Peptides against a protein of PDB entry 5JXT. Designs and how they scored, part 205

Target 1, 319 residues: chain A of PDB entry 5JXT
Amino acid sequence: SLLPKKEINVYIGMSEMQVKWYQKILEKDIDAVNGAGGKRESKTRLLNIVMQLRKCCNHPYLFEGAEPGPPYTTDEHLIYNAGKMVVLDKLLKRIQKQGSRVLIFSQMSRLLDILEDYCVFRGYKYCRIDGSTAHEDRIAAIDEYNKPGSDKFIFLLTTRAGGLGINLTTADIVILYDSDWNPQADLQAMDRAHRIGQTKQVVVYRFVTDNAIEEKVLERAAQKLRLDQLVIQQGRAQVAAKAAANKDELLSMIQHGAEKVFQTKGAFGTMAEKGSQLDDDDIDAILQAGETRTKELNARYEKLGIDDLQKFTSESAYE

## One batch from the design tools (peptide; made by RFdiffusion4, then SolubleMPNN)

Design b2_p24_7_s1 (from b2_p24_7, 9 letters changed)
Fold by OpenDDE base, seed 4:
Structure b2_p24_7_s1 (fold): chain B 319 residues (1-319), chain A 24 residues (1-24)
Amino acid sequence: as target 1 above (319 residues)
Amino acid sequence: MFKVPKEKKEKLDKEAEKILDKVL
């Protein structure tokens, strides 16, 4: 029988470099961040800020001229300059030691490029599929990963490319390096490992940059998922959740954690205390804290009815 | 509604402009 999947949000502090870049992004568009454009502020401008902040949460080298160089050389700086990479690096070592195999999903193909450089640097054997991968090459990569005795440890996928009905039950660990705006896309991604033919306990680690826009992306995705579930259960198909964030919701998301980011000197949270020197106990503490916060997050939304979820989307815009 | 402090603009502007003009 297929065991139920475990999903754990892993809350990760920004590196010093990420904090500096997050500040720079907010400062460049400070008038938009402060709502100074009012009703005239374009939704496109706010969406651009959101996308830059999400890039920063993923890796600062997604920005041109952020990588140390020339010459551009892959080194330990690829890891320590991104909080998610520091946690990923330790987590992958543990996963490998346990004899597990891992799917890593991202929304950003350019983050998969960084993860390829990382895999080469650490000597991890991997497969890759993104939106540009030809259909035949996708089949070949899946077959190479799924073959009996495959030495491929990691599969790198864009979340949408992984959604294509693929069977990856030869992996038992799923890392969502970032989250989709549509929680169904992430569910479809994790269900590539959590399917008939899986023999292990599937564990999903969702990376979330703490005190940043990604917390609000996650909250919004959780609200939408709960609303969609309740609408299906109650047969109330007419409550199409407004699929697109409005301007005020986007502005609230951009402003979330911004004060604390501007007050922060150096790295954030556990990254300030340990940086790249995270040990196995620090990872266990992060995972345990993440499991607790995940339970709390789920418990907040499980208690809410349809009417409460509709109100909550309005109140979070004014706090 | 939090207002991000405007005053830190000047020091980060020169480095931010060089980098963000290549990214946006």
Scores: peptide ipSAE 0.016, ipTM 0.393, DockQ to the pose 0.016
Fold by OpenDDE base, seed 1:
Structure b2_p24_7_s1 (fold): chain B 319 residues (1-319), chain A 24 residues (1-24)
Amino acid sequence: as target 1 above (319 residues)
Amino acid sequence: MFKVPKEKKEKLDKEAEKILDKVL
């Protein structure tokens, strides 16, 4: 029988560079961030801010002129300038040591470019598929990855390209480097490894930038998923899940953690001066904290009815 | 692939560690 997948949100602080860029993004549109535009604020402007903040959460080198250079050389700076890369780098060492193989999903093909540079830099053998990959090249990449005794450790995929019915049951670990606005796209990505033919326990790590917009993206995705489940269970097919965030929801998402980001000098993190390389225990602590917060997040939505979930804008329960 | 000089790599590794301690 297929074992149920274990899903863990991995909450990750921003690097110092990410904090600086996150501040710059907010400052550039500070009037919009403060809601000073009122009803005149363009939904498109707010969506653009959201998109830039999500890029920042993924990697600061997604912005022009952010990469250190010239010379533009892949070095440890590619890792330490993004919190997610730091955790990924440690987690991949563990995953490799345990004899697992990993799918890494992102919404951003340009992040896959960074992950390719990282894979080359670390000497990880990988395959890649994105939205631009030709059909034949997709088949070839899948076949190369799934080949018995394949030396390919990592498969890099855009979430939606990975959704295209492919079987990757030769991997047992899934990393969602970021989240889709549609939780069904992430589920479809996980189901590439968590499918008939899988013999191992599938573990899904969802990376979430802590104290940033990605927490609100995650909350909204969890709300939507619960709403979709309840609609199916209650036969209320006419409850159009409000697929698109309104302006106030987008503004609330942008504002989430913004004050703390402005007050922060340096990186985000709760780890006091353990001047040790993230050891196996530090990773275990992050994963355990993530497992706890994941259970808490799910428990918030399990108690809500359809009418509550439809009204539930993720207003900060801390007002 | 430019081989980063060992000393520069060790410095970057230590900087990465210090950033890691702040990120986690």
Scores: peptide ipSAE 0.000, ipTM 0.264, DockQ to the pose 0.088
Fold by OpenDDE base, seed 3:
Structure b2_p24_7_s1 (fold): chain B 319 residues (1-319), chain A 24 residues (1-24)
Amino acid sequence: as target 1 above (319 residues)
Amino acid sequence: MFKVPKEKKEKLDKEAEKILDKVL
């Protein structure tokens, strides 16, 4: 029988470079971040801030002029300048040693470009599919990954391109490098490995930048998923959760952790203490803390009714 | 890392915005 999947949120501190860029993004639009625009602030301006903050949480080199150079060569700086890359680099070494194979999902095709450069730099053999990949090239990449004795360790996918009904049961590890705002897109991505024909325990690692906007993206996604489950269970199909975040919700998400980011000199958490010098014990501690916080997050939403889940109660980071 | 051409940057920022607008 198929074993139940394990899902663990991996909470990761920002690198020093991420903190500096996160501060610059907030400072550029400080009046909007402080809510000084009130009802006159455009939803588009807030969405743009959210997008820049999510890019920062993924990798600072997603910004023009952020990559150090000349020379513009791939080096260890590609890893240590992003907290998620530091954890990914250690986790992939463990995953490879245990004889597992891994799917890595992101919302951002440019992050896959960074992950390709990383795979080449570390000597990891990979396949790639994104939204621009031709149908024939998708089939070829899937077949190359799934073939008996495939030397392809990593499959890089955009979450929505990976959702296309494909079977990737030859992988047993799933890394969500970022989260979709629709939790169903992430579930569909996990279900590429967690399907009939899987022989191993599927483990899903969801990367979440700690003390940043991604915690609120995750909370919103968990809230929506629970609401969708309750609506199906109660036969109330007409309670479509308003997919669209309001302005106050977007503002609360932008403000989350902003004060602590402004006060921070250097990196966050284990990234401040060890930077790129994380060991296996540090990874185990991060995974254990993540498992605890994942259980706590789920337990919060399991107790809420439909009416409570329709109210976005993000406490402001300033309350 | 290849510098992402400015046009490719703007396209993918717009795609990310469209993804947000569909889900937000």
Scores: peptide ipSAE 0.000, ipTM 0.309, DockQ to the pose 0.025; fails the geometry check
Fold by OpenDDE base, seed 5:
Structure b2_p24_7_s1 (fold): chain B 319 residues (1-319), chain A 24 residues (1-24)
Amino acid sequence: as target 1 above (319 residues)
Amino acid sequence: MFKVPKEKKEKLDKEAEKILDKVL
């Protein structure tokens, strides 16, 4: 029988560079961030801020002129300048040592470009599929990854491109480098490895930048997932969860952690203490803390009814 | 984490695939 997948949110501090860029993004639109724009503030502007903050949480090199150079050379800076890369780098070493194979999903094809550079730099053999990948090339990449005795360790996928019916049961680890606004897209990504034909325990690591916008993206995704589950259970199919965040919700998401980010002169959390010098014990501590917070997050939403889940109150996110 | 019944999950996955096919 297929073992239940294990899902662990991995809460990761920002690097010093991420903090600086996160501050710069907030400062550029400080009036909008403070809600001073009021009725004049466009939802589009707030969505743009959210997208920039999510880029920052993924990797600062997603911004023009953020990459150190010239020369533009892949080096350890690609890793230490992004908290997620620091954790990924250590986690992949562990995964490989265990004889596991890994799917890495992102919403951002440009992050897959960074992950390709990283794979080349570390000597990891990989496959890639994104939204631009031709159908024949997708088939070829899947077949190359799934072939018996494949030397491909990593499969890099955009969450949506990897969601399309693909069987990747030759992988047992899934890393969600970022989260989709639609939790169903992430579930579909997980189900590429967690399907009939899987022989191993599937483990899903969801990377979440701590004290940043991504915590609120995760909370909204968890809330929506629970609401979808309850709607299906109760037969209330017409309870249209407002699928799109309103201005106040977007503003609350942007403001989350902003004060601490402005007060911080360096990296966050374990990134402040260890940076790129994370050891196996630090990774175990991050994973244990993540498992605890994942249980707490799930327990919070499991207690909520449909009516509570429809009311995204900022207050229910702070208790 | 609450487990949706397998049949309901498969239906949701198919509906989400149809939404994704329209966006890609």
Scores: peptide ipSAE 0.000, ipTM 0.242, DockQ to the pose 0.012

Design b2_p24_7_s2 (from b2_p24_7, 7 letters changed)
Fold by OpenDDE base, seed 2:
Structure b2_p24_7_s2 (fold): chain B 319 residues (1-319), chain A 24 residues (1-24)
Amino acid sequence: as target 1 above (319 residues)
Amino acid sequence: SFKVPEEVKKKLDEEADKILDKVL
C-alpha cells in the first residue's frame, strides 16, 4: 500500500540581500503599499508588486544584473544571498546521504536556471523539464531519471510541467521551492512522486519565506484548499473560491511583514544568527518548527466553516 | 558565522539600486 505523504512547511528567513531588495521593491511603490492609490490603484500594479516580491523571496538574482559581475562566475554567493538556497544546500546533502532522490518544483523557469548553475557548482547530476521543453526531450529526461541505477539525483521541474501526468516514483523527496496560487497545482506536482509504484515514504518540503508575502500566498492556498474540500463534501458546487485575489487581498498580502522588513537591518531569523553556516541541529530545528507551524496552520483552517473561508480575514499586517 | 564581506555587500547594494531603478 502507498504510505501517506508527509508534508512540512519549511519557514525560511530572508538573507541580507533579500531584505534589502524586498525593502527597495516596497519603497519604489510605497504609495501603492500604503493604499494611497485608493479605488484608482490598478490591480495590475499590485500584481506586479506581488510578482517582484515573490521573485525576491525565491532569489535576488532573478532581477537582471543582481548577480555580482563581471566576471559572472557561480560561487558561494549564489547560495548565501538567498535563504532558500542556504536551506536547500544543507537539505540536499542530507537527502543524498540517506540515498534518496529529489524532485524540485518552482513556478519560475528562471529559478530553474539558477538551480542548474547551483547543481553544476555542487556537482549534482540532474534532469530538467519546463514549459519550453520539447516533447521528445521531456520523454528522454523522464526515462533517464527513472532508469534503474540512474546517477541523476535531482529533477528540476516547473510545477505546471510536472502537472502533466508524468511518473517520477523513483524519487521519494519533493521540494516545492515556491507555491502555486492554486494548491491543486502543487498537489498534482507531489502526485508525480506520491503515486502507484512508489515504495518509499514520500516527504514534501514546502519552502516558505518567513515574515514575507509567501506566508500570505500559503494561507490563501490553504484557505482555498479547505474551501474546495468543504464544497466537495457538502455538494455546494457554487461556492467557487474567488479564483483571483481582489485588490484589497493583494494589498494586505503586500503589506504583510512590510513593517518588520523596513525595520530590519541585515538578515532574518536563523539567517541573521548563522548566515550560510547552518549545522545539522539548525536544520533539525527549522524542520521541527516547520512541522509545528504546519500542524497549526492546518488546524486553523480545519475549524473554519464555508462562511468564514469566504471572508478573507483582512487581519491587517498591523495586528 | 560567515558574514558577507562589506565590500561585497556594498557592491551588491549598488547593483541592486541600479537594477531596481531600471526594472521596477
Scores: peptide ipSAE 0.023, ipTM 0.402, DockQ to the pose 0.028
Fold by OpenDDE base, seed 5:
Structure b2_p24_7_s2 (fold): chain B 319 residues (1-319), chain A 24 residues (1-24)
Amino acid sequence: as target 1 above (319 residues)
Amino acid sequence: SFKVPEEVKKKLDEEADKILDKVL
């Protein structure tokens, strides 16, 4: 029988470079961040800020001129300049050592480019599929990954490209490097490994940048997922959750952690203490803390009814 | 101060909503 998947949110501090870039993004549009634009601020402007902040949470090299060079060489800086890469680098070593195989999902094809450079740099054999991958090349990549005795350790996928009914049950670990705004897209990604034919315990690690916009992206996704579940269970088809975040919700998401980011002169949390020198105990502590916070997050939303979830989408705009 | 026409703002907000709805 298929074992239930384990889902763990992995809360990761920003690197010093991420904090600096996060500050610069906020400073560039500080009037919008402070709500000084009021009703005059376009939703598009706020969405652009959200997109830049999410890029920063993923990797600072997603910005033009952020990569150190010339020479533009892949080195340890690719890892230590992004908190998620530091944790990924340690986690992948553990995953490989245990004889697991891993799917890594991102919303951003350009992040997959960075992850390819990382895979080459670490000597990890990988496959890749994104939105631009031709149908024949997708089949070939899947078949190469799934073949008996495949030496491909990692499959890099955009969440949406991976959602297309693919069977990847030869992997037992799923890393969501970022979250989709639609929790169903992430579930569909998980279901590539967590499907009939899986023989191992599927573990899903969801990377979440701590004290940043990604916490609010996760919260919104969790709210939507719970609402969708309750709507299905109660047969209340009419609760079309207003899928689109309003301006006030987007502003609240942008403001989340912004004050602490401006007050911070270096990295956050374990990234400030250890930087790239995380050991196995530090990873265990991060995973344990993540498991606790995941349980707390789930328990918060499990107690909410449809009416509470509909109100919470409105009240989270005022806190 | 260049004022973006309200129709352009509405279109940008609708495009933003479509981006969100595609992402959501």
Scores: peptide ipSAE 0.013, ipTM 0.318, DockQ to the pose 0.013
Fold by OpenDDE base, seed 4:
Structure b2_p24_7_s2 (fold): chain B 319 residues (1-319), chain A 24 residues (1-24)
Amino acid sequence: as target 1 above (319 residues)
Amino acid sequence: SFKVPEEVKKKLDEEADKILDKVL
């Protein structure tokens, strides 16, 4: 029988470089961040800020000219300049040592480019699929990964490309390097490993940049998922309106953690203390804290009824 | 594991800061 998947949100501090970039992104549009544009502020402007902040949370090298150079050389800086990469690098060593295989999902194909450079630098054998990958090449990559005795450790996927009904049950670990605005896309990604034919306990690690916009992306995704579940349970096919975040919701998301980011000198959390020198105990502490916060987050939304979830979405709609 | 010497890290961080000041 298929074991239930374990889902753990891994809350990760920003590197020093990420903090600096996050500050500069907010400063560049400070009037919009402070809500000074009011009702006249462009939703497109706020969405752009959100996208830049999400890039920063993933990796600062997603910005043109952010990579140290010339010469542009892949080195340890690729890892230590992004909190998620520091945790990923340690976690992958553990995953490999236990004889597991891993799917890594991102929303950003350009982040997969960075992850390819990382895989080459660490000597990890990998497969890749994104939105631009031809159908035949997708089949070939899946078959190469799934073959008996495959030496491919990592599969790099965009979340949307991974949604295509593919079977990757030869992996037992799923890393969501970032989150989709639609929690169903992330579930569909997890279900590539968590499917009939899986023989291992599937573990899903969701990376979340702590004290940043990604916490609010996760909260909104959790709210929506709970609402969708309750709607299904009540047999009311009210398509919970895919209410695209309104301006005030976007503004609140941008403002989340901004003050603490401006006050921070250097890195956040464990990244400030250890940087790239995380040990196994530091990783265990991060995972344990993440498991606790995941349980707390789920417990917060499990207690909410449809009427409560609708009120939270409607009160934010009328101002 | 190769650890980048702190001096090299500091130099890379300083170079990154200079690039940041040009790009943002």
Scores: peptide ipSAE 0.019, ipTM 0.401, DockQ to the pose 0.080
Fold by OpenDDE base, seed 1:
Structure b2_p24_7_s2 (fold): chain B 319 residues (1-319), chain A 24 residues (1-24)
Amino acid sequence: as target 1 above (319 residues)
Amino acid sequence: SFKVPEEVKKKLDEEADKILDKVL
């Protein structure tokens, strides 16, 4: 029988470079971030800020000219300048040593380009599928990954392009490098490994930048998922589960952790303490803390009814 | 303690605004 998947949110501090870029993104539009634009502030402007902050949380090199150079060579800087890469680098070594195989999902094809450079730099054999991958090339990549005795350790996928209709049960680890606004897209991604034919315990690691916009993206996704579950259970078609974020919700998400980011000199959390020098004990501590916070997050939303979840979409913007 | 190299810091501090003007 298929074992239940274990999902763990991995809360990761920003690198010093990420903090500086996060500050600069907020400073550029500080009037919008402070709500000084009021009703005149465009939803498009706020969505753009959100998009840039999410890029920063993923990797600073998603910004043109952010990469060190010339010469533009892949080196350890690709890892230490992004908190998620520092954790990923340690986690992949552990996963490989355990004889596991891993799917890595992102919303951003340009992040997959960085992950390809990383795979080459570390000597990891990989497959890739994104939105531009032709149907025949997708089949070939899946078959190459799934073949008996495949030397492909990693499969790099965009969440929506790779998540539909494929079977990747030859992997037992899933890393969500970022989260979709729609939690169903992430579930569909997980279900590529967590499907009939899986023989191992599937473990899902969801990377979340701590004290940043990604916590609010995760919370909103969790609220929506719980609302969708309750709607299915109660047979009620609620329009609220499909509502796009309003301006006030977007503004609140942008403001989350911003004060602490502006006050911070250097990196956050374990990135400030250890940075690229994370050891196996530090990874275990991050995973244990993440497992605890994941249980707490789930327990918070499991207690909420439909009416509470509808109110939280208005009030949790201010907490 | 981990520190970003000074060259990377300098580039970030000098170019960040110009880069963000293209992206934002």
Scores: peptide ipSAE 0.021, ipTM 0.430, DockQ to the pose 0.026

